# Ledger of designs, part 195: peptides against a protein of PDB entry 5D63

Target 1, 292 residues: chain A of PDB entry 5D63
Amino acid sequence: SLRRGIYHIENAGVPSAIDLKDGSSSDGTPIVGWQFTPDTINWHQLWLAEPIPNVADTFTLCNLFSGTYMDLYNGSSEAGTAVNGWQGTAFTTNPHQLWTIKKSSDGTSYKIQNYGSKTFVDLVNGDSSDGAKIAGWTGTWDEGNPHQKWYFNRMSVSSAEAQAAIARNPHIHGTYRGYILDGEYLVLPNATFTQIWKDSGLPGSKWREQIYDCDDFAIAMKAAVGKWGADSWKANGFAIFCGVMLGVNKAGDAAHAYNFTLTKDHADIVFFEPQNGGYLNDIGYDSYMAFY

## One batch from the design tools (peptide; made by RFdiffusion4, then SolubleMPNN)

Design b2_p26_7_s3 (from b2_p26_7, 15 letters changed)
Fold by OpenDDE base, seed 2:
Structure b2_p26_7_s3 (fold): chain B 292 residues (1-292), chain A 26 residues (1-26)
Amino acid sequence: as target 1 above (292 residues)
Amino acid sequence: SAEDAEIERIRELIAQARKEYAELTA
């Protein structure tokens, strides 16, 4: 079963992703195939999949940028029916916005079936051009047609996954306490994380004893990431991953506050020094506290 | 601002965490 999360949804046949055109929040905005750049945010191509309680394998798909939902126009079962962005809610009962998502016959890709019409999300003619039509189309779950097969690349982590990544890191103190603030986190590429740091003013901030020292830098970075998230995305129900840690050195006579994020594969954490913008696998401290 | 409120919330949580750590290591 597909987990709740934020996904980049890529066609199995051609290098195109499901894209909300121009990221527009207007009702009826076309959802289209569009090129993407690996290891980047791909702003208009991120979708929050929210599972519907007590309805097996059924989700709403909220565009992260626009805050609108994937919608089969008029719920029509006719082949070629437009798939658009449309206003909605995460737990809607509108079958135009309910999608059954299950593994295809190849066991790696998914198919996306409209709950009401039973038609499938289709990259029409497998067109790899920017702006290619995505529509509802007739099909079956066992067909191998790549026009209707999609890879769901997870771009977020649950709080449990983040917790597990922290727990396996060798630089965690035996007295460690973690404070989980949210349930699902968009994980940023380091380049984006660094850009937020640069834009925050922290590179020009001066270290001053107690009045603006390590904890102030670390908190300011987290606040900057939070603000960036609020300013960048219209969807709700997720956070941007940026952690704060307090650590103690091996001798136990020095402490430090710093940030951390997740590695590309989401399996490990990497430490971030907000005083200089550096990424480190070993920051020289063992964390006894984290907020994220 | 929302940013200021978040900073203050986190500061309070850090203070609580520091207190708990001190109690555990005493």
Scores: peptide ipSAE 0.021, ipTM 0.413, DockQ to the pose 0.753
Fold by OpenDDE base, seed 5:
Structure b2_p26_7_s3 (fold): chain B 292 residues (1-292), chain A 26 residues (1-26)
Amino acid sequence: as target 1 above (292 residues)
Amino acid sequence: SAEDAEIERIRELIAQARKEYAELTA
C-alpha cells in the first residue's frame, strides 16, 4: 500500500517524470513528461498523495508547487484523454481526480488508474522528450507496458519516520524529549537547505552572548525554512523538515542549540550548525530536546 | 511578520521544554 507522502513520479521505461507544465495553477494545465535531475527538488514534479479514507488504494495527487490536482479531463475513458492540473480538494469525491495506485506486475513500479474511467496514466508512446503527452489510456493491472508503469520516489517523511531516525542516532541523550510539530515533511537536499541558510542572512549574523547566541541562530534557521516553504509551495498538509535541538556535551559542562535534517535516504539525521552552515555527523553534543 | 510570529512560538516551545527538562533532572 502506498503511504501518504510527497512523491517524485518517474516513468519505468524512460528517464521522464510526471510534470505539471510550468507549475501553473490554471485549470487545464497539461501534465506532461519531463526530464528531471536526481537528488534535486524538481519543483513542478512533486505530488502529494493523499489516501482517501475507506477507499482502498485510492488517492488524490496534489501538485506541490501549484496546489492543483491531477485530473482526467471529463473523466473520459477514451484513450488519449488529457491528464491536467485542476483545482480540487484532498478528499474530493470527483472521480476525475481520484486515482487508484497499486503495484504493477513487476512488484516495484506502480500503475495509476483513474477511479472512474478505469484507464491508466500513460506516457504516450514512451516519449522521453520534454513536454511529452501524458494521457489516460486503456490497460490492465497485469500488463507489462512501461508507458503505464511509474516509480514513486518518496521525497518526504512522516513524523513517525523522523522520530525513528532520531531514535537510532547515537548522539541522543537518555533524557531526550521530542516535540513533533507536523505530520509530513518534505526533506530538502543539502544544497537547498544551505541556500535557504545563505538567503536568511545568518551567515552575516554576529554571535553575541545570550542576546543572539546558539539558540537564536537555530531558531532563525527553522523560521527561514518555514518561510521558504510558505513562499515556495501552494499545496498544504505538509511541512519542510528542519529541526532544532538542544544538547549537552559529554562532560556535562556545556550546552548548545543547533539544527538537524535528514540524510538522503531518510534513515538518519545529520546535524547542521547554523552559525557556520556546516553539516556534521557528530556535533559534539547529545540532544536532550528537539522540535521539528 | 509571519516569520517573527514563528520565532516567538518556537521561543515559547523552547522555554517550556527547558522547564520540563529541569523538572525531569531535579
Scores: peptide ipSAE 0.016, ipTM 0.427, DockQ to the pose 0.648
Fold by OpenDDE base, seed 4:
Structure b2_p26_7_s3 (fold): chain B 292 residues (1-292), chain A 26 residues (1-26)
Amino acid sequence: as target 1 above (292 residues)
Amino acid sequence: SAEDAEIERIRELIAQARKEYAELTA
């Protein structure tokens, strides 16, 4: 079963992703196929899948950038019906915006069926060009047509997944306590994480004893990432992953505050030193506390 | 600002965490 999360949705047949044209929040904005760049944000191509309680395998799909929802125009079952962005809510009862998402017959890709019309999200003619039409189209769960098969590349982690990644890291103190602040986290590429760090002004900040030392740097980074999230995305119900840790060295005579993020595969954490922008697998401290 | 508020919240959490750690290691 598909988990709640943020997904980059890629066609199984061609290198095209589901894209909200221009990231526009206007009702009726076309959803189209568009090229993408691996290991980047792909701004207009991220979708928050929110599972509907008590409706098996059924979700709303909120565009992260625009805050609008995937919508089958007029809920029509006619082949070729436009799929657009439209205002909505995560737990809507509008069948135009409810999508049953289940594994296809190949066991790796998914099909996206409109709850009401029972038609499927279709990259028309498998067109790989930018701006290619995506529409509702007749189909079945069992057929192998790649026009209607989609890979869901998960771009976020749950708090539980983050907790698990922390727990298996060798640089965690036996007295560790984590404080989970949110439920779902968009995980940024390091390049984006670094850019936020640069834009925050932290590279130009001066370390000063007590008044602006390690904890201030770490907190400032956390705040900068939070602000970046708020300024960048119109969707709600998720956070941007940026952790704060307090650690103690092996000798027990020095403490430090630092940041951390998740690795590309989301399985591990990597430490980030906000005083110099460095990424480290070992920062020289064992964490006894984390906020994320 | 929202950033300032978040900074303050985190500072409070850090202070609490440090206190708890000190109590655990005393």
Scores: peptide ipSAE 0.022, ipTM 0.436, DockQ to the pose 0.860
Fold by OpenDDE base, seed 3:
Structure b2_p26_7_s3 (fold): chain B 292 residues (1-292), chain A 26 residues (1-26)
Amino acid sequence: as target 1 above (292 residues)
Amino acid sequence: SAEDAEIERIRELIAQARKEYAELTA
């Protein structure tokens, strides 16, 4: 079954993603097909899928940017019924906002069925143009119509996945202790991570003995990412991934504080030096403590 | 601010972690 997480949802037939038009929080805002850029945030095209307890394969889909939910207009089963953003809650009982999401017949893409109407989210006519209509449409689970097939590209990791990535890294001290602060983390592209770093003012900050040294830089970076998250997204129930580590060198005579994030495939961590904005596979220290 | 509160929380976590580390390595 589909896991709780943040997804970029792409049509299986054409290079178009499910987009909340203008990222608007207004009720009735159209959800449309729109082009996307790989390895970028795609602001209006991220959806938090929250599984409904005791309802198999059924989710709400919250737009990360607007904080509104995917909504089948009036829950109508008529082909061509608008799919819009609408105010809601993660565990709503409103069938207009409940979506059964299961694998399609091809085993890689998903279909998105409205729980109430039993119609499917459809990129009408497979139109690849920006602003193309997305609507509820009749269909079946087994048909191969690419208009109703969607790739769910996971853009987040669970705390467990992050923990596993850390555990696989060779630069972890034998006394390592990890502290998990959240449950689900949006993983940023490095370009975005770097931009947050730049905007924080850290590039202009000066290292000063004890008063503003490595730990201050690392903490400031995490705080900056947290602030960026709060300022950028209206949805709740997730964090932005930015870890802090304390490490010791091989000789055991030097310690350092630094950041880390996840690689694109979410399988590994990469270290980030907040004092210079560098990404490193080996920062020269083994972590004995992390929080994220 | 929320940022300041987070910074303080992190500092407390670091302090606790350092204490635990010291105890483990003693």
Scores: peptide ipSAE 0.015, ipTM 0.378, DockQ to the pose 0.753

Design b2_p26_7_s4 (from b2_p26_7, 11 letters changed)
Fold by OpenDDE base, seed 1:
Structure b2_p26_7_s4 (fold): chain B 292 residues (1-292), chain A 26 residues (1-26)
Amino acid sequence: as target 1 above (292 residues)
Amino acid sequence: SAEEKEIQELRELFAQARARYAAETA
């Protein structure tokens, strides 16, 4: 079953993603097919899938940027019915905004069925052009039509997944204790993470003994990421991944505070030095504490 | 060691902070 999380949703037939046009929060904003760039944020193309309690395989889909929800216009079962962004809530009972999402017959892609109309989200005619219509369309779960098959590329991790990634890392001290702050985290590409770091002013910040040293840098980075998240996205119910670690060196005579994020595959962590913006697999310290 | 004690104190501090956070976000 599909897990709660943030997804980039890509058509199985053509290189198009489900895009909320211009990221607009206006009711009735078209959801369209649009090109995307791998390993980037793709701002208008991220969707938070929130599972509905006690309704199997059924979700709301909140556009991360606009904070509006995928909505089948008037819940119509007519083929060609527009799919739009519309105001809503994560646990709505409005069947126009409830989507049953299950694996297609190919076992890798998903189909997205409107809960009420039982029609499927369809990239009309498999049109790969920017702005191509996405609509509700008749179909079946076992049909192989790629117009109605979608890859759900997970862009977030749960706190448990992050915890597991940390546990696999060899640079964790035996005394390690981690503190989880949120439940779901958007994992940023390094380029975006670095840009936030640059914009924070940290590259120009002066290291000063005790008064502004490693812990201040690390916390400032986390604060910057938090602010970036708040300023960038209108959806709620997720955080931006940026961890803080405290570590001790092998000799046991030096300590350091630093950041970390997750690798692209979300299986491992990578350390980030906020004093110089470097990414390292080994920062020279073993972490005895983290919060993220 | 002094470091171990400090680490333990820090753990306690963050445990308390986490508890407060949990209460605030409940």
Scores: peptide ipSAE 0.007, ipTM 0.364, DockQ to the pose 0.045; fails the geometry check
Fold by OpenDDE base, seed 2:
Structure b2_p26_7_s4 (fold): chain B 292 residues (1-292), chain A 26 residues (1-26)
Amino acid sequence: as target 1 above (292 residues)
Amino acid sequence: SAEEKEIQELRELFAQARARYAAETA
């Protein structure tokens, strides 16, 4: 079954993603097909899938940018019914906003069925143009029509997945304790992470003994990421991944505070030095404490 | 070791802070 998380949802037939037009939070905003750039944020094309308790394979889909939900207009079963952004809640009982999401017959892509109407989210005519209509359309679970097949590219990690990535890293001290602050994390591309660092003022900050040293840099970076998240997204129920670590060198006579994020495949961590903006696989310290 | 003890103290401090934060923001 599909896990809770943030997804970039891409059509199986053409290079088009499910896009909330202009990222608008207005009720009735069209959801459309739109081009995307791999390994970027794709602002209007990120969706938080929240599983409904005790209802198998059923979710709400919240647009991260607008904070509105995927909605089948009037819950109509008529082919060609508009799919729009609309105000809602994560655990709504409104069948217009409840979507059954299961694997298609190919075992890789998913189909998205409206819970009430039993119609499927359809990229009409497989149109790859920006602004192409996405609508509810008649279909079946076993049909191979790529207009109704979608790849769910996971853009987030759970706290457990992050914990596992940390545990696999060789630069973790035997006394390590990790403290998890949130449940689900949007993982940023390094380019975005670096841009936040640049915008924070840290590149121009002066290192000063104790009054503004390694821990201050590391915490300032985390604060900057937190603020960026709050300012960028209207959806709730997730955080932006940016960790803080305290580490000790192998000799045990020096300590450092630094940041870390996840690699593109979410399987490993990479260390980030907030004093110079560098990414390192080995920062020269073994972490004995982290919070993220 | 002295280092391990210091690390443990830091863990405890953080755990306490985390608990306070949870209580204040829940």
Scores: peptide ipSAE 0.007, ipTM 0.362, DockQ to the pose 0.044; fails the geometry check
Fold by OpenDDE base, seed 3:
Structure b2_p26_7_s4 (fold): chain B 292 residues (1-292), chain A 26 residues (1-26)
Amino acid sequence: as target 1 above (292 residues)
Amino acid sequence: SAEEKEIQELRELFAQARARYAAETA
């Protein structure tokens, strides 16, 4: 079954993603097909899938940017019914905003069925143009129509997945203790992570003994990412991944504070030096403490 | 060790912070 998480939802037939037009929070904002750029944020195209307790394979889909929810207009079962953004809640009972999401017959893509109408989210005519209509349409689970098949590319990790990635890293001290602060984390592309770092003012900050040293840089980076998250997204229930580590070198005579994020495949961590903006697989320290 | 002591202190700080948050959001 599909796990709770943030997804970029891409059509199986054409290079188009499910997009909330202009990222608008207004009720009735069209959800449309739109081009996307791999390995970028794709601001209006991220959806938080929240599983409904005790309702098999059923979710709400909250647009990360607008904080509104995917909504089948009037819950109509008529083919061509508009799919829009609309105000809602994660655990709503409104069938207009409940979506059953299961694997298609190809075993890789998903189909998105409205819980009430039993119609499917359809990229009408497989139109790859920006602004192409997405609508509820009749269909079946076993049908091979690519207009109704979607790849769910997971853009977030759970705290457990992050913990597992850390555990696999060879640069962890025997005394390591990790502290989990949130449940689900949007993992940023390095380019975005770096841009946040640049915008924070850290590149111009000067190292000063004790008063503004490694721990201050690392905490400032985490604070900057947190603020960026708060300023960028209207949805709740997730965080932006940016870890802080304290580490000791192999000789045991030096300590350091630094950041870390996850690799693209979410399987490993990569270290980030907030004093110079560098990414490293080996920062020269073994972590004895992390919080993220 | 120094690291163990630091970790313990952090645990205490986090516990206190969580308690404060719970009180503030009640």
Scores: peptide ipSAE 0.006, ipTM 0.348, DockQ to the pose 0.041
Fold by OpenDDE base, seed 5:
Structure b2_p26_7_s4 (fold): chain B 292 residues (1-292), chain A 26 residues (1-26)
Amino acid sequence: as target 1 above (292 residues)
Amino acid sequence: SAEEKEIQELRELFAQARARYAAETA
């Protein structure tokens, strides 16, 4: 079954993603097909899928940018019914905002069925143009129509998945203790991570003994990422991934504080040096502590 | 501010972690 998480939802037939038009939080804002750029944020095209307890394969879909929810207008079962952004809550009982999401017959894509109407989210006519209509449409689970098939590209990790990635890394000290601060994390592209670093002022910060040294740089980076998250997204229930580590060198006579993030495939971590903005597979230290 | 609060919380965690590490490596 589909896991709780943040997804970029792409049509199986054409290179279009489910987009909340202009990222507007107004009730009735159209959800449309729109082009996307791989390995970028795609601001208006990220959706938090929250599973409904005790209702199999059923979710709300919250737009990360607007904080509004995918909504079938009036819950109508008529083909061509508009799908819009609308105010809501993660665990609503409103069937207009409840979506059953299961694998299609091809075993890789998903179909998105409205819980109440039993119609499916449809990229009308498979139109690849920006602003193409997305609507509720009649269909079946086994139908092969690509207009109703969607790839769910997961853009986040759970705390457990992050913990597992850390555990696989060879640069973890035997005394390692990890402290998990949140439950679900949006994983940023390195370019975005670097831009936050630049905007924080850290590139121009002067290293000073004790008063502003490695731990200050690492903490400042994490704080900057947190602030960026708060300022950028209206949805709640997730964090932006940026870890802090304390490490000791092989000789045991030097310590360092640094950051880390996840690789593109979310399977591994990569170290980030906030003093120079570098990404490293080996930072020269073994971590005995992390919080993220 | 939220940033100041986060920084303070993290500094406290650092202090605790360093103390623990020192004890575990002694």
Scores: peptide ipSAE 0.013, ipTM 0.411, DockQ to the pose 0.894

Design b2_p26_8_s1 (from b2_p26_8, 19 letters changed)
Fold by OpenDDE base, seed 4:
Structure b2_p26_8_s1 (fold): chain B 292 residues (1-292), chain A 26 residues (1-26)
Amino acid sequence: as target 1 above (292 residues)
Amino acid sequence: ISEEEREALEERMFEKFQKALEEQAE
């Protein structure tokens, strides 16, 4: 079953993603096929899938940028019915905004069925052009039509997944304590993470003993990422991944505060030194505490 | 580092963290 999370949803047939046109929050904004750039933030193409309690394999899909939801116009079962962004809530009972998402017959891609109409999200004619129509269309779960098959590229991690990634890292102290603040985290590409760091002014900040030392840098970075998240996205129910760690060196005579994020595959953590913007697999400290 | 030094750092970090979060919410 599909997990709660943030997804980039890509057509199985052509290099096109489900895009909310212009990221607009207006009701009735078209959802269209659009090109994307791998390993980047595709701003209008990220969707938070929220599972509906007690309804098997059924979700709402909230556009991260606009905060609006995927909506089948009037819930119509007519082939070619528009799929749009529309105001809503994560746990709505409106069948226009409820989507049953299950694996297709190929076992890798998913099909997206409207709960009420039983029609499927369809990239009309498999058109790969920017702005191509996405509509509800008749179909069955067993059909192999690539117009109705979608890859769900997970862009977030749960707190449990993050915890697991930390736990398997060799630079974690035996007395480690983690403080988990949120449930779901958007994981940023390093380039974006670095840009936030640059924009925060931290590169120009000077280390000063006890006045502005390692802890100040680490917290400042966390704050910068938090602010970036608040300023960038209208959807709720997720955070941006940026951790703070406290570590002790091997000699046991020095402590340090630093940041960390997740690798591209979300399986491991990478350490980030906010004093110089460096990414390291080994920062020279074993973490005994983390906040994320 | 001593346990005391470790705890002091934890406390300082925790306080700063909370303060930063509060400032973001304002």
Scores: peptide ipSAE 0.047, ipTM 0.654, DockQ to the pose 0.859; fails the geometry check
Fold by OpenDDE base, seed 2:
Structure b2_p26_8_s1 (fold): chain B 292 residues (1-292), chain A 26 residues (1-26)
Amino acid sequence: as target 1 above (292 residues)
Amino acid sequence: ISEEEREALEERMFEKFQKALEEQAE
């Protein structure tokens, strides 16, 4: 079954993603097909899938940017019914906003069925143009129509996944303690992570013993990412991944505070030095504590 | 570093972290 998480939802037939037009929070804003750029933040194309308790394979889909929910207009079963953004809540009982999401017959893509109408989210005519209509359309679970098949590319990690990535890293001290603050984390591309670092003013900050040293840099970066998250997204129920670590060098006579994020495949961590903006596989320290 | 130094650093970092989170929530 599909896990709770943030997804970039791409059509299986053409290079188009499910896009909330202009990221608008207005009720009735069209959801459309739109081009996307890999390895970037596609601002209007990220969706938080929240599983509904006790309703198998059924979710609400919240647009991260607008904070509104995918909504089948009037819950109509008529082919061509508009799919729009609409105000809602994560655990709504409104069948217009409840979506059953299961694997298609190909075993890789998913189909998105409205819980009430039993119609499917359809990229009308497989149109790859920006602004192409997405609508409810008749269909079945087993048919192979690519207009109704979607890849769910996971853009977030759970706390457990992050913990597993940390555990696999060779630069973790035997006395390691992790402090997990959230349950689901949007993982940023390095370019975005670096841009946040630049915009924070940290590149111009001067190291000063105890007054503004390594811990201050690491925390400042964490704070900058947190603020960026708060300012950028209207949806709730997730955090932005940016970790803080404390480590000891091999000699055991020096400690350092630094940041870390996840690799593109979310399988490993990469260390980030907030004093110079560098990414390293080996920062020269073994971590004995982490916050994320 | 000593265990005491480690624990002290952890405590300081935890406090700073909590403070930063509180400031973000305001």
Scores: peptide ipSAE 0.042, ipTM 0.651, DockQ to the pose 0.846
Fold by OpenDDE base, seed 5:
Structure b2_p26_8_s1 (fold): chain B 292 residues (1-292), chain A 26 residues (1-26)
Amino acid sequence: as target 1 above (292 residues)
Amino acid sequence: ISEEEREALEERMFEKFQKALEEQAE
């Protein structure tokens, strides 16, 4: 079954993603097909899938940017019914905003069925143009029509997945203690992570003994990412991944504070030095504490 | 480094972290 998380949802037939037009929070804003750029933040194309308790394979889909929800207009079962952004809540009982999401017949893509109408989210005519209509359309689970098949690319990790990635890293001290503050984390591309670092002013900050040393840099980066998250997205129920670690060197005579993030495949962590903006697989320290 | 030094650093970092979060919320 599909896990709770943030997804980029791409059509199986053409290079088009499910896009909330202009990222608008207005009720009735069209959801459309739109081109995307791989390995970047596609601002209007990220969706938080929240599973509904006691309803198998059924979710709400919240647009990360607007904070509004995918909504089948009037819950109509007519082919061509508009799919729009609309105000809502994560655990709504409104069938217009409840979506059953299961694997298609090809075993890799998903189909998105409205819970009430039993129609499917359809990229009308498989149109690859920007602004192409997305609508509810008649269909079946076993049909191979790519207009109704979608790849769900996971853009977030759970706290458990983050823990697993940390546990696989060879530069973790045997006395490691982790402090987890959130349940779901959007993982940023390095380019975005670096841009936040640049915008924070840290590149111009000078190291000063105890007044502004390694711990201050690491915390400042964490704070900058947190602020960026709060300022950038209207949806709730997730955080931006940016960790802080404390480590000791191999000789055991020096300590350092630094940041870390996840690799693109979310399987490993990479260390980030906030004093110079460098990414390293080995920062020269074994981490004995982390919080994220 | 000693365990005491590690614990002291952890406490300091935690306090700074909490302060930073509070500043973000304001």
Scores: peptide ipSAE 0.044, ipTM 0.653, DockQ to the pose 0.895
Fold by OpenDDE base, seed 3:
Structure b2_p26_8_s1 (fold): chain B 292 residues (1-292), chain A 26 residues (1-26)
Amino acid sequence: as target 1 above (292 residues)
Amino acid sequence: ISEEEREALEERMFEKFQKALEEQAE
């Protein structure tokens, strides 16, 4: 079954993703096929899938940027019915905004069926052009039509997954304590993470003993990422992944505060030095505490 | 580092972290 999370949803037939046009929050904004750039934040193409309690394999899909929801226009079962962004809530009972999402017959891609109409989200004619129509269309779960098959690329991690990634890292102290504040985290590409670091002013900040030392840099980075998240996305129910760690060196005679994020495959952590913007697999310290 | 130094760093970081969280919630 599909897990709660943030997904980039890509067509199985052509290099096109489900895109909320211009990221607009207006009711009735078209959802369309659009090109995407791998390993980047595709701003209008991220969707938070929220599972509906007691309704098997059924979700709302909230556009991360606009905060609006995928909506089948008037809930119509007619082929060619528009799929739009529309105001809503995560746990709505409106069948226009409820989507049953299950594996297709190929076992890799998913199909997205409207709960009420039983029609499927369809990239009309498999059109790969920007702005191509996405509509509700008749179909069955076992059909192989790539117009109705979608890859759900997970762009977030749960707190449990993050915890597991930390636990696998060899640079964790035996007395490690983790403080988890959120349930779901959008994982940023390093380029975006670095850009936030640059925009925070940290590259120009001077290290000063006690008054602005390693802990201040690490917290400043965490705050900058938090602010970036609040300013960038209208959807709720998730955080941006940026951790703070406290570590001690092998000799046991020095402590350091630093940041960390997740690798592209979300299986491991990578350390980030906020004093110079470097990414390291080994920062020279074993972490005994983390905040994320 | 000494246990005292470790505890002091933890306390400082915890306080700063809590403050940052509060600021983000506003």
Scores: peptide ipSAE 0.048, ipTM 0.657, DockQ to the pose 0.763; fails the geometry check

